# Designs tried in a protein design run: peptides against a protein of PDB entry 5GWM. Part 43

Target 1, 52 residues: chain A of PDB entry 5GWM
Amino acid sequence: DSAISKEDEERYQKLVTENEQLQRLITQKEEKIRVLRQRLVERGDAKGTELN

## One batch from the design tools (peptide; made by RFdiffusion4, then SolubleMPNN)

Design b2_p27_7_s3
Fold by OpenDDE base, seed 1:
Structure b2_p27_7_s3 (fold): chain B 52 residues (1-52), chain A 27 residues (1-27)
Amino acid sequence: as target 1 above (52 residues)
Amino acid sequence: DMEKLKEELEELRQLKEKLEEIKKELA
């Protein structure tokens, strides 16, 4: 039977934790993008406008 | 606010790229 080393297990656990952290950050950024897009729609702003 | 929208889109793309790299290493 082949088993992973303790070093491989520690690496795996680190990657899983980082994956979960990045997924949370992605979700937060996606929500912020949604809010910003909604504000632009409410103002009637279109792509290519001079407003920033 | 168009600049903030572009900034957030770029940050999201960078995070997605990092996530995909981690998924490849995890597989």
Scores: peptide ipSAE 0.042, ipTM 0.548, DockQ to the pose 0.604; fails the geometry check
Fold by OpenDDE base, seed 4:
Structure b2_p27_7_s3 (fold): chain B 52 residues (1-52), chain A 27 residues (1-27)
Amino acid sequence: as target 1 above (52 residues)
Amino acid sequence: DMEKLKEELEELRQLKEKLEEIKKELA
């Protein structure tokens, strides 16, 4: 149990906020990946390397 | 579409890595 300085608390809060932002971005990108995979399935992966 | 999928997957991995680094700093 140690006292936390105001500066340390501010640094901690910045990291917490960044962590939450990154978590949201990860979720958004995971959903985008799901959509892209679904599109590939719908087109059929028969085009192979030509699908971009 | 495959290239886009690979790109988005790589970006996701990079974000996940950053998240884990932040978690380590908070520990």
Scores: peptide ipSAE 0.054, ipTM 0.551, DockQ to the pose 0.531; fails the geometry check
Fold by OpenDDE base, seed 5:
Structure b2_p27_7_s3 (fold): chain B 52 residues (1-52), chain A 27 residues (1-27)
Amino acid sequence: as target 1 above (52 residues)
Amino acid sequence: DMEKLKEELEELRQLKEKLEEIKKELA
């Protein structure tokens, strides 16, 4: 196996960090969607029709 | 490992796509 260059290692670490950040944002937004959907059910469908 | 770098790049693209789908659901 050939040694990984310094440039390739820096690119890899940048991609890993960005992937982790995006995954956290996705999880936060998915939870927010879940909460909003639950609130729409509790308040009735009046706001649901407004969003469509 | 260039193959690993390519795999991580593809995973990043998939995460960006999922994030845009979530933005559409919130709009």
Scores: peptide ipSAE 0.056, ipTM 0.590, DockQ to the pose 0.086
Fold by OpenDDE base, seed 3:
Structure b2_p27_7_s3 (fold): chain B 52 residues (1-52), chain A 27 residues (1-27)
Amino acid sequence: as target 1 above (52 residues)
Amino acid sequence: DMEKLKEELEELRQLKEKLEEIKKELA
């Protein structure tokens, strides 16, 4: 019938797993950006401009 | 540190693009 093939199910599961992995990486990068921004704020505007 | 922020933002955008591509493949 309209049931998906075993190959389609396996492909779907791979994409779901990859999606979850990428989402975790995005979250990690967003947190790192937050930390870096916070460091710039803590150093103040005058010293912040000296940072690379 | 500003350069690092720009690099991290670019990497984040690239990951987001890949995630959107995967979402389109799943849809």
Scores: peptide ipSAE 0.050, ipTM 0.551, DockQ to the pose 0.499; fails the geometry check

Design b2_p27_7_s4
Fold by OpenDDE base, seed 2:
Structure b2_p27_7_s4 (fold): chain B 52 residues (1-52), chain A 27 residues (1-27)
Amino acid sequence: as target 1 above (52 residues)
Amino acid sequence: DLEELKEQLEELKQLKEKLKEIEEKLK
């Protein structure tokens, strides 16, 4: 097996690092969406119980 | 190898698209 060039190895490591960063950002934004949805449900439930 | 580099490039493109979709849902 021919060894990968140093340039290709550096490109690979940059892609791996960027993928890990994007995965973290996706998780953070998905968690923010979850929290906002939960707050909307809680506010809706509070209004419903106030009318009862 | 070169095939692994191609796989990582495709994964990066997919993650960028998912990030964009999530950002639009946050507006």
Scores: peptide ipSAE 0.049, ipTM 0.591, DockQ to the pose 0.085
Fold by OpenDDE base, seed 3:
Structure b2_p27_7_s4 (fold): chain B 52 residues (1-52), chain A 27 residues (1-27)
Amino acid sequence: as target 1 above (52 residues)
Amino acid sequence: DLEELKEQLEELKQLKEKLKEIEEKLK
């Protein structure tokens, strides 16, 4: 029958869990990038206002 | 720095994509 083996199901579940972990790490890095970009903009704006 | 974080983010995206491709083969 076309049913996956128990071993293949266990491999699949491990990959699903790992993908969820990777997604969380991606989200954390994306947020960190956002925060750092915002800080750079704020520094640029502060410098611009000081020069104006 | 920002460039290192971008590189690490891209690496994670590539790893996630590879895992998705493997998952689809196991379905």
Scores: peptide ipSAE 0.038, ipTM 0.542, DockQ to the pose 0.253; fails the geometry check
Fold by OpenDDE base, seed 5:
Structure b2_p27_7_s4 (fold): chain B 52 residues (1-52), chain A 27 residues (1-27)
Amino acid sequence: as target 1 above (52 residues)
Amino acid sequence: DLEELKEQLEELKQLKEKLKEIEEKLK
């Protein structure tokens, strides 16, 4: 059971931090897609109501 | 261990790919 080197531990912690940052960016972009789709629907409905 | 580091690297690659797919959907 050889303990990992300090260098490997530092590499692991950098990977974990980068992973968490990427997960937050994914969530933000997915929410932005949802908001844009909702605005598209609302504009479609507004055009439909203006034509009716 | 070295296997855990390899697994984390693969997870980061998958996340980077998902980010690219989302960016393409935003164009």
Scores: peptide ipSAE 0.047, ipTM 0.585, DockQ to the pose 0.085
Fold by OpenDDE base, seed 4:
Structure b2_p27_7_s4 (fold): chain B 52 residues (1-52), chain A 27 residues (1-27)
Amino acid sequence: as target 1 above (52 residues)
Amino acid sequence: DLEELKEQLEELKQLKEKLKEIEEKLK
């Protein structure tokens, strides 16, 4: 049961913080993907209507 | 332009996957 060194705890906390930042970035990219997909649908529907 | 939007969407998908791969390496 060797206690985690203070240095190892600080390294772990940095990795946790980085992981949380990456998770936020993933969420932002997923939302942007959703918005771009919706714009593609709207423009596709508009072009489809123009082709009618 | 639809092709530009498709390209931007694909680039963001690739970036999202790279971030997920990095996230998995941190676990």
Scores: peptide ipSAE 0.033, ipTM 0.536, DockQ to the pose 0.389

Design b2_p27_8_s3
Fold by OpenDDE base, seed 4:
Structure b2_p27_8_s3 (fold): chain B 52 residues (1-52), chain A 27 residues (1-27)
Amino acid sequence: as target 1 above (52 residues)
Amino acid sequence: DIKEQIEELKQLKRKLEQIQKELEELK
């Protein structure tokens, strides 16, 4: 029985939390990019403008 | 700037991949 050390469990829990945070941030960034692209389309700027 | 947001997204995806790898190594 390789009892997971308390340190390994703490590391695992930190990684789980960070993974969830990163997933949320990725979703938020993807949505932000989608919204920005949509705004450029709505403005007619989607052709030939720098993706600022 | 959409380019900046795309680059930040790529960085976050790389970090996520690394964290997922570390999580798998701890299982």
Scores: peptide ipSAE 0.269, ipTM 0.818, DockQ to the pose 0.565; fails the geometry check
Fold by OpenDDE base, seed 3:
Structure b2_p27_8_s3 (fold): chain B 52 residues (1-52), chain A 27 residues (1-27)
Amino acid sequence: as target 1 above (52 residues)
Amino acid sequence: DIKEQIEELKQLKRKLEQIQKELEELK
C-alpha cells in the first residue's frame, strides 16, 4: 500500500478547499448574471441594450 | 457588465477544470 505522503495529503486538502471555493464563486457569478439578465427583461431593454 | 461577468465565469470554470485534473492526478 503506497501510503500517501503527508505532503500529498496536505496538497490534496488544499486543492479540495480551493475547488469548493471556486464552485461557490461560480455559483455567485451565475446568479449575478441571472439577476442582470432578469433586470434587463423587467426594464423592457431586452430588445436593444448592449450586454456590457 | 454581463459580458465581463461571463468572461470571469469562463476563467473560473477553466481554473476549476485545472484543479479537478490535479485532484485526479493525485488519486
Scores: peptide ipSAE 0.213, ipTM 0.796, DockQ to the pose 0.566; fails the geometry check
Fold by OpenDDE base, seed 2:
Structure b2_p27_8_s3 (fold): chain B 52 residues (1-52), chain A 27 residues (1-27)
Amino acid sequence: as target 1 above (52 residues)
Amino acid sequence: DIKEQIEELKQLKRKLEQIQKELEELK
C-alpha cells in the first residue's frame, strides 16, 4: 500500500483549499464583469470606446 | 475597467487549471 506521506497530505489539503478559493474568486469576477457589461448596455455606450 | 477584470479572470482560470492538474497528479 503506497502510504500517503504527511507532506503529500498537507500539500493535497493546501491545493484543495486554493482550488475552492480560486473558484469563488472566478465566480465573483464573472459576476462583476456581467454587472459592468449590463451597465454599458443600459447607458447605450458606443461600440469601440475603452471599456474601463 | 472591464479589460482589466477580464485579464484578471484569465489569470485566475490559468492558476485554477494548474492547481487542478497538480491535484490530479496526487491521486
Scores: peptide ipSAE 0.211, ipTM 0.795, DockQ to the pose 0.566; fails the geometry check
Fold by OpenDDE base, seed 1:
Structure b2_p27_8_s3 (fold): chain B 52 residues (1-52), chain A 27 residues (1-27)
Amino acid sequence: as target 1 above (52 residues)
Amino acid sequence: DIKEQIEELKQLKRKLEQIQKELEELK
């Protein structure tokens, strides 16, 4: 039985945790961008405006 | 500000892709 080395399991679990964290951060950034874009649309500033 | 948030999002997506590749290589 090729028991996964303890080092490989620890590395795998670290990468799984980092993947989950990155997915959450991406979702948060996408929502933030959506809200900022929506505010520009509501103000009528969406066309020809520098997006800050 | 939106341009900066988009660039940060692109960086996070690149990191996610790298982590997913490393996870697949460990399986």
Scores: peptide ipSAE 0.264, ipTM 0.814, DockQ to the pose 0.582; fails the geometry check

## One batch from the design tools (peptide; made by RFdiffusion4, then SolubleMPNN)

Design b2_p28_2_s1
Fold by OpenDDE base, seed 1:
Structure b2_p28_2_s1 (fold): chain B 52 residues (1-52), chain A 28 residues (1-28)
Amino acid sequence: as target 1 above (52 residues)
Amino acid sequence: EEEKERQEIQELEQLKEKLKEIQKQLEE
């Protein structure tokens, strides 16, 4: 049975942990982009309502 | 086994590139 070396398992766990951290950072940044875009739309709509 | 590790490295590199693109979009 090909026992994965302890070194290869440690390398794998580092990649998994880094991937999970980057996934969380991406989700946080994507949510921030969504909120910023929504605020820009709301400001555009506010300018449209002031013209009527 | 080695092919799975190569796929995980490639996925991590793609994720890093996506993170850079999101960083760029937040600075614009």
Scores: peptide ipSAE 0.045, ipTM 0.585, DockQ to the pose 0.076
Fold by OpenDDE base, seed 4:
Structure b2_p28_2_s1 (fold): chain B 52 residues (1-52), chain A 28 residues (1-28)
Amino acid sequence: as target 1 above (52 residues)
Amino acid sequence: EEEKERQEIQELEQLKEKLKEIQKQLEE
């Protein structure tokens, strides 16, 4: 029975936690991209706004 | 405003690459 060392379990839990954090950040960034794209479309209809 | 979108897209792609690397490390 390969008992997972405490160090291997701690490393695994760190990676799981980091993965969950990155997934949340991706979701937040995807929503922000959606909002930014919508604003660019709305401003693209306004002739003369510099796309900054 | 377009530059802010490009920056946010770039940050998202960087996060996706980090996520893939973490997922790969979990499969090892």
Scores: peptide ipSAE 0.046, ipTM 0.601, DockQ to the pose 0.519; fails the geometry check
Fold by OpenDDE base, seed 5:
Structure b2_p28_2_s1 (fold): chain B 52 residues (1-52), chain A 28 residues (1-28)
Amino acid sequence: as target 1 above (52 residues)
Amino acid sequence: EEEKERQEIQELEQLKEKLKEIQKQLEE
């Protein structure tokens, strides 16, 4: 029964923490994209324009 | 504003790829 080494556990916990951080950032970016798309619609900006 | 949307989409795609790689490493 290979017990997980302390080194493997520390590596796993780092990856879990990073995964959770990236998931939060993804959610924030998705919300920001939604807001930006809504602003483009409200401004009447044509899809595919170079305007900011 | 469309350029900002494109930038946020690109950043989101990069984060998704990193997340996918981390998830793969957790499952191995």
Scores: peptide ipSAE 0.047, ipTM 0.605, DockQ to the pose 0.573; fails the geometry check
Fold by OpenDDE base, seed 2:
Structure b2_p28_2_s1 (fold): chain B 52 residues (1-52), chain A 28 residues (1-28)
Amino acid sequence: as target 1 above (52 residues)
Amino acid sequence: EEEKERQEIQELEQLKEKLKEIQKQLEE
């Protein structure tokens, strides 16, 4: 069993960190989408009428 | 104004899907 090289471990940790950043960005976008959808509902846009 | 919010939702959904695809590629 070849021990994972330090370089391979550093590459793996970089990918893990990048994935965690992407997950945070996804969560932020999902929350923003929720807020915008709620604003559209509150304005009565339930009819898909282009009012503005 | 509502049209701008619909467009922003669509852009954010497209971005979310791109980020998920990148995440999937990192897990493969």
Scores: peptide ipSAE 0.045, ipTM 0.618, DockQ to the pose 0.396

Design b2_p28_2_s2
Fold by OpenDDE base, seed 4:
Structure b2_p28_2_s2 (fold): chain B 52 residues (1-52), chain A 28 residues (1-28)
Amino acid sequence: as target 1 above (52 residues)
Amino acid sequence: DEEKEKQLIEELEQLKEKLEEIQKQLEE
């Protein structure tokens, strides 16, 4: 393997950290979407009710 | 709540796109 500079290693580690952060945010957002969908289903589409 | 769900889905798609971009950079 070619020698990796300190700057390249630091850039790589930043990308790894960002990737992990994005994965966590995606999971959190997917969970929030599931919760909202369930609440909307439970409320039912009452005719004339505006869904926020 | 439906509009909030839609907004969250859009934000989720944006996060997934960003994730794929970062993953591509990590594979280079």
Scores: peptide ipSAE 0.296, ipTM 0.813, DockQ to the pose 0.524; fails the geometry check
Fold by OpenDDE base, seed 1:
Structure b2_p28_2_s2 (fold): chain B 52 residues (1-52), chain A 28 residues (1-28)
Amino acid sequence: as target 1 above (52 residues)
Amino acid sequence: DEEKEKQLIEELEQLKEKLEEIQKQLEE
């Protein structure tokens, strides 16, 4: 039977937690990008314009 | 807003790179 030490499990769980945090941050950035793109389209702003 | 979009894309790419690194470590 394979046994995993408590230390190995704790290291693994840290990586799992970090992976989940990164996935949430990615989703948040993707949503912000989507919203900004939509606002630029609605304003008729062209890609590469200096307008904010 | 265009510059902010560009910055967010760059930040997103960096997060994806970190995610790939963590996923690789989980598969070792």
Scores: peptide ipSAE 0.294, ipTM 0.812, DockQ to the pose 0.571; fails the geometry check
Fold by OpenDDE base, seed 3:
Structure b2_p28_2_s2 (fold): chain B 52 residues (1-52), chain A 28 residues (1-28)
Amino acid sequence: as target 1 above (52 residues)
Amino acid sequence: DEEKEKQLIEELEQLKEKLEEIQKQLEE
C-alpha cells in the first residue's frame, strides 16, 4: 500500500484551508450583495438619480 | 452603490473561479 508523505499531507491541508477561506469570503460577499439590493429596493429612487 | 454591487459581483465570480480550481486540485 502506498502511504502519503508528511509533505503531501501538509499540501493537502493547505488546499483544504484555502477552500474553507474562499467559501467564507464567498458567503460574506453574497451577504453584502443581498444588503445592497435590499437598500436599492428600500430607497425606491426615481429613474435619473445616480447611485454610488 | 450600484457600482459597489457590480464590483462585489465581479469579486464573487473571481472567488468562485478560484474555488473551482482548488476543488479540482483536491480531486486529482
Scores: peptide ipSAE 0.295, ipTM 0.813, DockQ to the pose 0.526; fails the geometry check
Fold by OpenDDE base, seed 5:
Structure b2_p28_2_s2 (fold): chain B 52 residues (1-52), chain A 28 residues (1-28)
Amino acid sequence: as target 1 above (52 residues)
Amino acid sequence: DEEKEKQLIEELEQLKEKLEEIQKQLEE
């Protein structure tokens, strides 16, 4: 019966694609944070060290 | 490394906020 416009479908697909992109970026940052934390633990560094 | 970690955490929080906003729009 009712069909969405082509423009509405294109908007929806953009949001889906952006959602997937953000999920990938989140995963990448979470992994990088985990690696940095592990390096701090391995070095025996406490909070407040001058490590960048 | 600690400052870089803080920056990455802040960026992660911003990405999560954007993701939540997009998910809300997809539910409309």
Scores: peptide ipSAE 0.296, ipTM 0.813, DockQ to the pose 0.550; fails the geometry check

Design b2_p28_2_s3
Fold by OpenDDE base, seed 2:
Structure b2_p28_2_s3 (fold): chain B 52 residues (1-52), chain A 28 residues (1-28)
Amino acid sequence: as target 1 above (52 residues)
Amino acid sequence: DEAEAQKELQELEQLKEKLRQIQEQLAS
């Protein structure tokens, strides 16, 4: 049977951790975008404007 | 606020690309 070295396991765990971190960041960013879009809808801002 | 939303969307796309790369490595 094949075995995984400690170093390979550590590399794999780093990838798993980064994957989880990115998923959380994406969720946070999507929520922020949702809030910003809702503000634009509430203000009735037209798309394509350079106004903030 | 529209410019801010577009900036956040661009950053979101970058995060999704990074996630894709990590998931590709995990699947290999």
Scores: peptide ipSAE 0.507, ipTM 0.885, DockQ to the pose 0.596; fails the geometry check
Fold by OpenDDE base, seed 5:
Structure b2_p28_2_s3 (fold): chain B 52 residues (1-52), chain A 28 residues (1-28)
Amino acid sequence: as target 1 above (52 residues)
Amino acid sequence: DEAEAQKELQELEQLKEKLRQIQEQLAS
C-alpha cells in the first residue's frame, strides 16, 4: 500500500495555510477599498480624477 | 483618496489570482 510522504503532507499543509491567509488578506483589502470609496462619496469627490 | 483606492484594487486582484493558483493546487 502506498502512503503520502511527510514532504507531501507538509507541502499540502503549507498550501492550506496560505489559502487561509490569502482569504483573510482579500477580506481586509475589500473592506479597506470600501472605506476609501465611501470617504470619497462623503466628500463629494468625483470618480476618475487625479485627486488623492 | 481615489489613487489609493485604485492601488488597493490592483493589489486585491493580485491576491485573488494568487488564491486561485493555491486553490488549483489544492484541488489537484
Scores: peptide ipSAE 0.504, ipTM 0.884, DockQ to the pose 0.576; fails the geometry check
Fold by OpenDDE base, seed 1:
Structure b2_p28_2_s3 (fold): chain B 52 residues (1-52), chain A 28 residues (1-28)
Amino acid sequence: as target 1 above (52 residues)
Amino acid sequence: DEAEAQKELQELEQLKEKLRQIQEQLAS
């Protein structure tokens, strides 16, 4: 019978963990971008200006 | 500031590309 090695299973579990970590980081980054964009709107800053 | 927002957007795109690569490996 064919089966994956212990090393292959460990690689798979590492990928699963990294996938979950990246999804959390993406959500956090999207929230940060939302907050920053909202602050720029509140200040009346226009995209493409020299204002930061 | 606007520069910080653009930096975060660039980093977001990089994270999404990394996620795509991981998901491609998981699907293999």
Scores: peptide ipSAE 0.503, ipTM 0.883, DockQ to the pose 0.596; fails the geometry check
Fold by OpenDDE base, seed 3:
Structure b2_p28_2_s3 (fold): chain B 52 residues (1-52), chain A 28 residues (1-28)
Amino acid sequence: as target 1 above (52 residues)
Amino acid sequence: DEAEAQKELQELEQLKEKLRQIQEQLAS
C-alpha cells in the first residue's frame, strides 16, 4: 500500500528543520541590516559611500 | 558600516535562495 517510508519521513524532517533554521538566520540578518542602516542614518553618513 | 550592510544584504539574498530551494523540495 501507499505509505511514507521511515526514510522518507526522516528526509522530510531534515528539510523541515533546515527550513526553520534558515528562517531564523534570515530574520537575524534582516534585523542586523536594519540596525546597521539605522546607525548610518543616525550618524548622518552619506548614502552609497561604501565606508564601514 | 555601509559596506557591512551591503555584505549582510548579499548574504541575506543567498539565505533566501537556499530557503526557496528547501521549500521547493518540501513542496515536491
Scores: peptide ipSAE 0.504, ipTM 0.884, DockQ to the pose 0.564; fails the geometry check

Design b2_p28_2_s4
Fold by OpenDDE base, seed 3:
Structure b2_p28_2_s4 (fold): chain B 52 residues (1-52), chain A 28 residues (1-28)
Amino acid sequence: as target 1 above (52 residues)
Amino acid sequence: MEEEEKKMIRELEQLKEKLEQIKKQLEE
């Protein structure tokens, strides 16, 4: 069993931490997109009801 | 509103690409 080098462990921990940070940012961006899409639908429906 | 949505979509796609690259590096 080749012991994982200290450098490989430090690299792995950096990648894990960056992955967790990016996943949190993705979730925040997805929620913001959901809110923006909902506001576009509500404004589209409001314009559609004024034209009818 | 549409320009803000388009900007957020582009930012999300870039973050997803970076996440997939990191996942690939963890599996190697």
Scores: peptide ipSAE 0.036, ipTM 0.565, DockQ to the pose 0.603
Fold by OpenDDE base, seed 4:
Structure b2_p28_2_s4 (fold): chain B 52 residues (1-52), chain A 28 residues (1-28)
Amino acid sequence: as target 1 above (52 residues)
Amino acid sequence: MEEEEKKMIRELEQLKEKLEQIKKQLEE
């Protein structure tokens, strides 16, 4: 097994860092989607309750 | 080691795709 070159290790560390950044961005967007869906449900339920 | 790098590339591609799907869902 050829020892990983310093360039290959630096490339791998960039990929690890990018993965962690993308995971944080996904989590933030998923939380925003959850909040928006909840607000849509609450507005739908409020309209349904006002009609009954 | 090369197989772990190839795995990480595939995981990043999947995360990029998930991020674009989430962006699309926020625009709908």
Scores: peptide ipSAE 0.043, ipTM 0.568, DockQ to the pose 0.076
Fold by OpenDDE base, seed 1:
Structure b2_p28_2_s4 (fold): chain B 52 residues (1-52), chain A 28 residues (1-28)
Amino acid sequence: as target 1 above (52 residues)
Amino acid sequence: MEEEEKKMIRELEQLKEKLEQIKKQLEE
């Protein structure tokens, strides 16, 4: 039973916190990409309806 | 406007990929 040192536990908790922050930032970027792609489609569809 | 939105999508995708690479390094 190699007891995890206090220093290793503190390093692990920093990495966990950073990973959670990165995951939140990735999710925000994914949502922004989705919204921008939707706006591009809506503008493409508007150009298609002017030809009828 | 459409080309600016396409540019923003590319920049956000590149930044997402960099963050996923950093995330992967933290999981190793």
Scores: peptide ipSAE 0.038, ipTM 0.567, DockQ to the pose 0.433
Fold by OpenDDE base, seed 5:
Parts: C-alpha cells; sequence; structure tokens
Structure b2_p28_2_s4 (fold): chain B 52 residues (1-52), chain A 28 residues (1-28)
C-alpha cells in the first residue's frame, strides 16, 4: 500500500474544498434562476391578463 | 430580468465546467 504522500493529501483536500464551494455557488445560482424564471412568468401572466 | 437570467445561466455553466475539471483531477 503506497502511503498517500502529504502533498497528495493536501492536494486532495484542496480539490474537495473547492468542489464543495462550487456546489454551494451552483445551488445559489440555480435558486436565483428559478426565482428569475418565476418573475418572468408572473410578468407574462400579468400582460396576458391585461390584454384580456 | 431576461438578461439577468441569461447572465446567471452562463455563470452556472462555467461553475459546472469547473466542477467537472475538479472531479477529473480527483480521479487522476
Amino acid sequence: as target 1 above (52 residues)
Amino acid sequence: MEEEEKKMIRELEQLKEKLEQIKKQLEE
């Protein structure tokens, strides 16, 4: 069993931490996109109701 | 509103690409 070098462990932990940060940012952006899409629908529905 | 959504979509796609690069580096 080749013992994982300290350098390999530090590199791995850095990549894991960066991945978790990016996943959080993706989730935040996906939620913001959902809210923006909902506001676009509400504006479309408001215009459709105003034309009726 | 539409331009803000398009901006957020582009930024999301860039973050997804970075995640795929990190996953690849973890498998090497």
Scores: peptide ipSAE 0.036, ipTM 0.562, DockQ to the pose 0.599

Design b2_p28_3_s1
Fold by OpenDDE base, seed 3:
Structure b2_p28_3_s1 (fold): chain B 52 residues (1-52), chain A 28 residues (1-28)
Amino acid sequence: as target 1 above (52 residues)
Amino acid sequence: DAEEDLKELEELKRELEQIEKELKELEE
């Protein structure tokens, strides 16, 4: 059982928090991409480059 | 636009993968 230092524990907690934040951002971006792709299909457009 | 959002998503996925790797290394 290697004792985790206080510095390693603080680093771990920062990485856990950042991971959770990035996972939420990824989910939001994936949903935004889905909505934009659906709008392109509805317009009959082949490329997403015209959408923000 | 969709291309910019896809590029940003790919960047966030790379950052997430790096964080998950560092977390795994700290748990070992």
Scores: peptide ipSAE 0.067, ipTM 0.624, DockQ to the pose 0.604; fails the geometry check
Fold by OpenDDE base, seed 5:
Structure b2_p28_3_s1 (fold): chain B 52 residues (1-52), chain A 28 residues (1-28)
Amino acid sequence: as target 1 above (52 residues)
Amino acid sequence: DAEEDLKELEELKRELEQIEKELKELEE
């Protein structure tokens, strides 16, 4: 059994945690973009509502 | 705005892709 070094395990755990955080942020931003696009369609205003 | 949020989303996707690559390299 090639014992994973403590340093490799700590690095792996950091990357997994960061990956999960980024995936949540991506999902939140994608949902926000979808909601904002839907509001633009519903308003029928060809003048781009400045969606922040 | 939606353009700024999209730009940040694209950056986060690039960072995620890099993390997934590093994870794969550690599993080899």
Scores: peptide ipSAE 0.061, ipTM 0.619, DockQ to the pose 0.566; fails the geometry check
Fold by OpenDDE base, seed 2:
Structure b2_p28_3_s1 (fold): chain B 52 residues (1-52), chain A 28 residues (1-28)
Amino acid sequence: as target 1 above (52 residues)
Amino acid sequence: DAEEDLKELEELKRELEQIEKELKELEE
């Protein structure tokens, strides 16, 4: 069993941190998309009517 | 492992890019 190097552990922790950051950004952007789609529906424009 | 984590991160980056495109299209 080759013990993980300190360098490999640091690389792993960077990837985990970046992944968590991206997941948060995805969630925020998905909520923003939901709100924008709802606004299009409320406008009654062609895009809003097509989305529902 | 680190290779799997890198792959997942690249998938998330592609998803973010697509979401940003959709956001831009909805804001126009």
Scores: peptide ipSAE 0.035, ipTM 0.556, DockQ to the pose 0.078
Fold by OpenDDE base, seed 1:
Structure b2_p28_3_s1 (fold): chain B 52 residues (1-52), chain A 28 residues (1-28)
Amino acid sequence: as target 1 above (52 residues)
Amino acid sequence: DAEEDLKELEELKRELEQIEKELKELEE
C-alpha cells in the first residue's frame, strides 16, 4: 500500500479547507444577489404601479 | 484525487469572481 506523505496530506487538508471556505462565501454572495435582484424587481414594479 | 480537488477549487474561484462582479453591478 502506497502511504501518502505527511506533506501531501497537509496540502490536501489546505485545499479542503479553502474549498469549504469558498463554498460558504459563494452561498452567502448568491443569497445577497437574490435579495438585490428582488429589490430591483420591486423598484421596477413600484414605478410601474405609480404609472398606472 | 488532489488534482481533481485542485480543478474544483479553481472552478469555485472563478465562480466567486463572477459573483463578486455581479454583486458590484447590482450595488452600483
Scores: peptide ipSAE 0.036, ipTM 0.559, DockQ to the pose 0.078

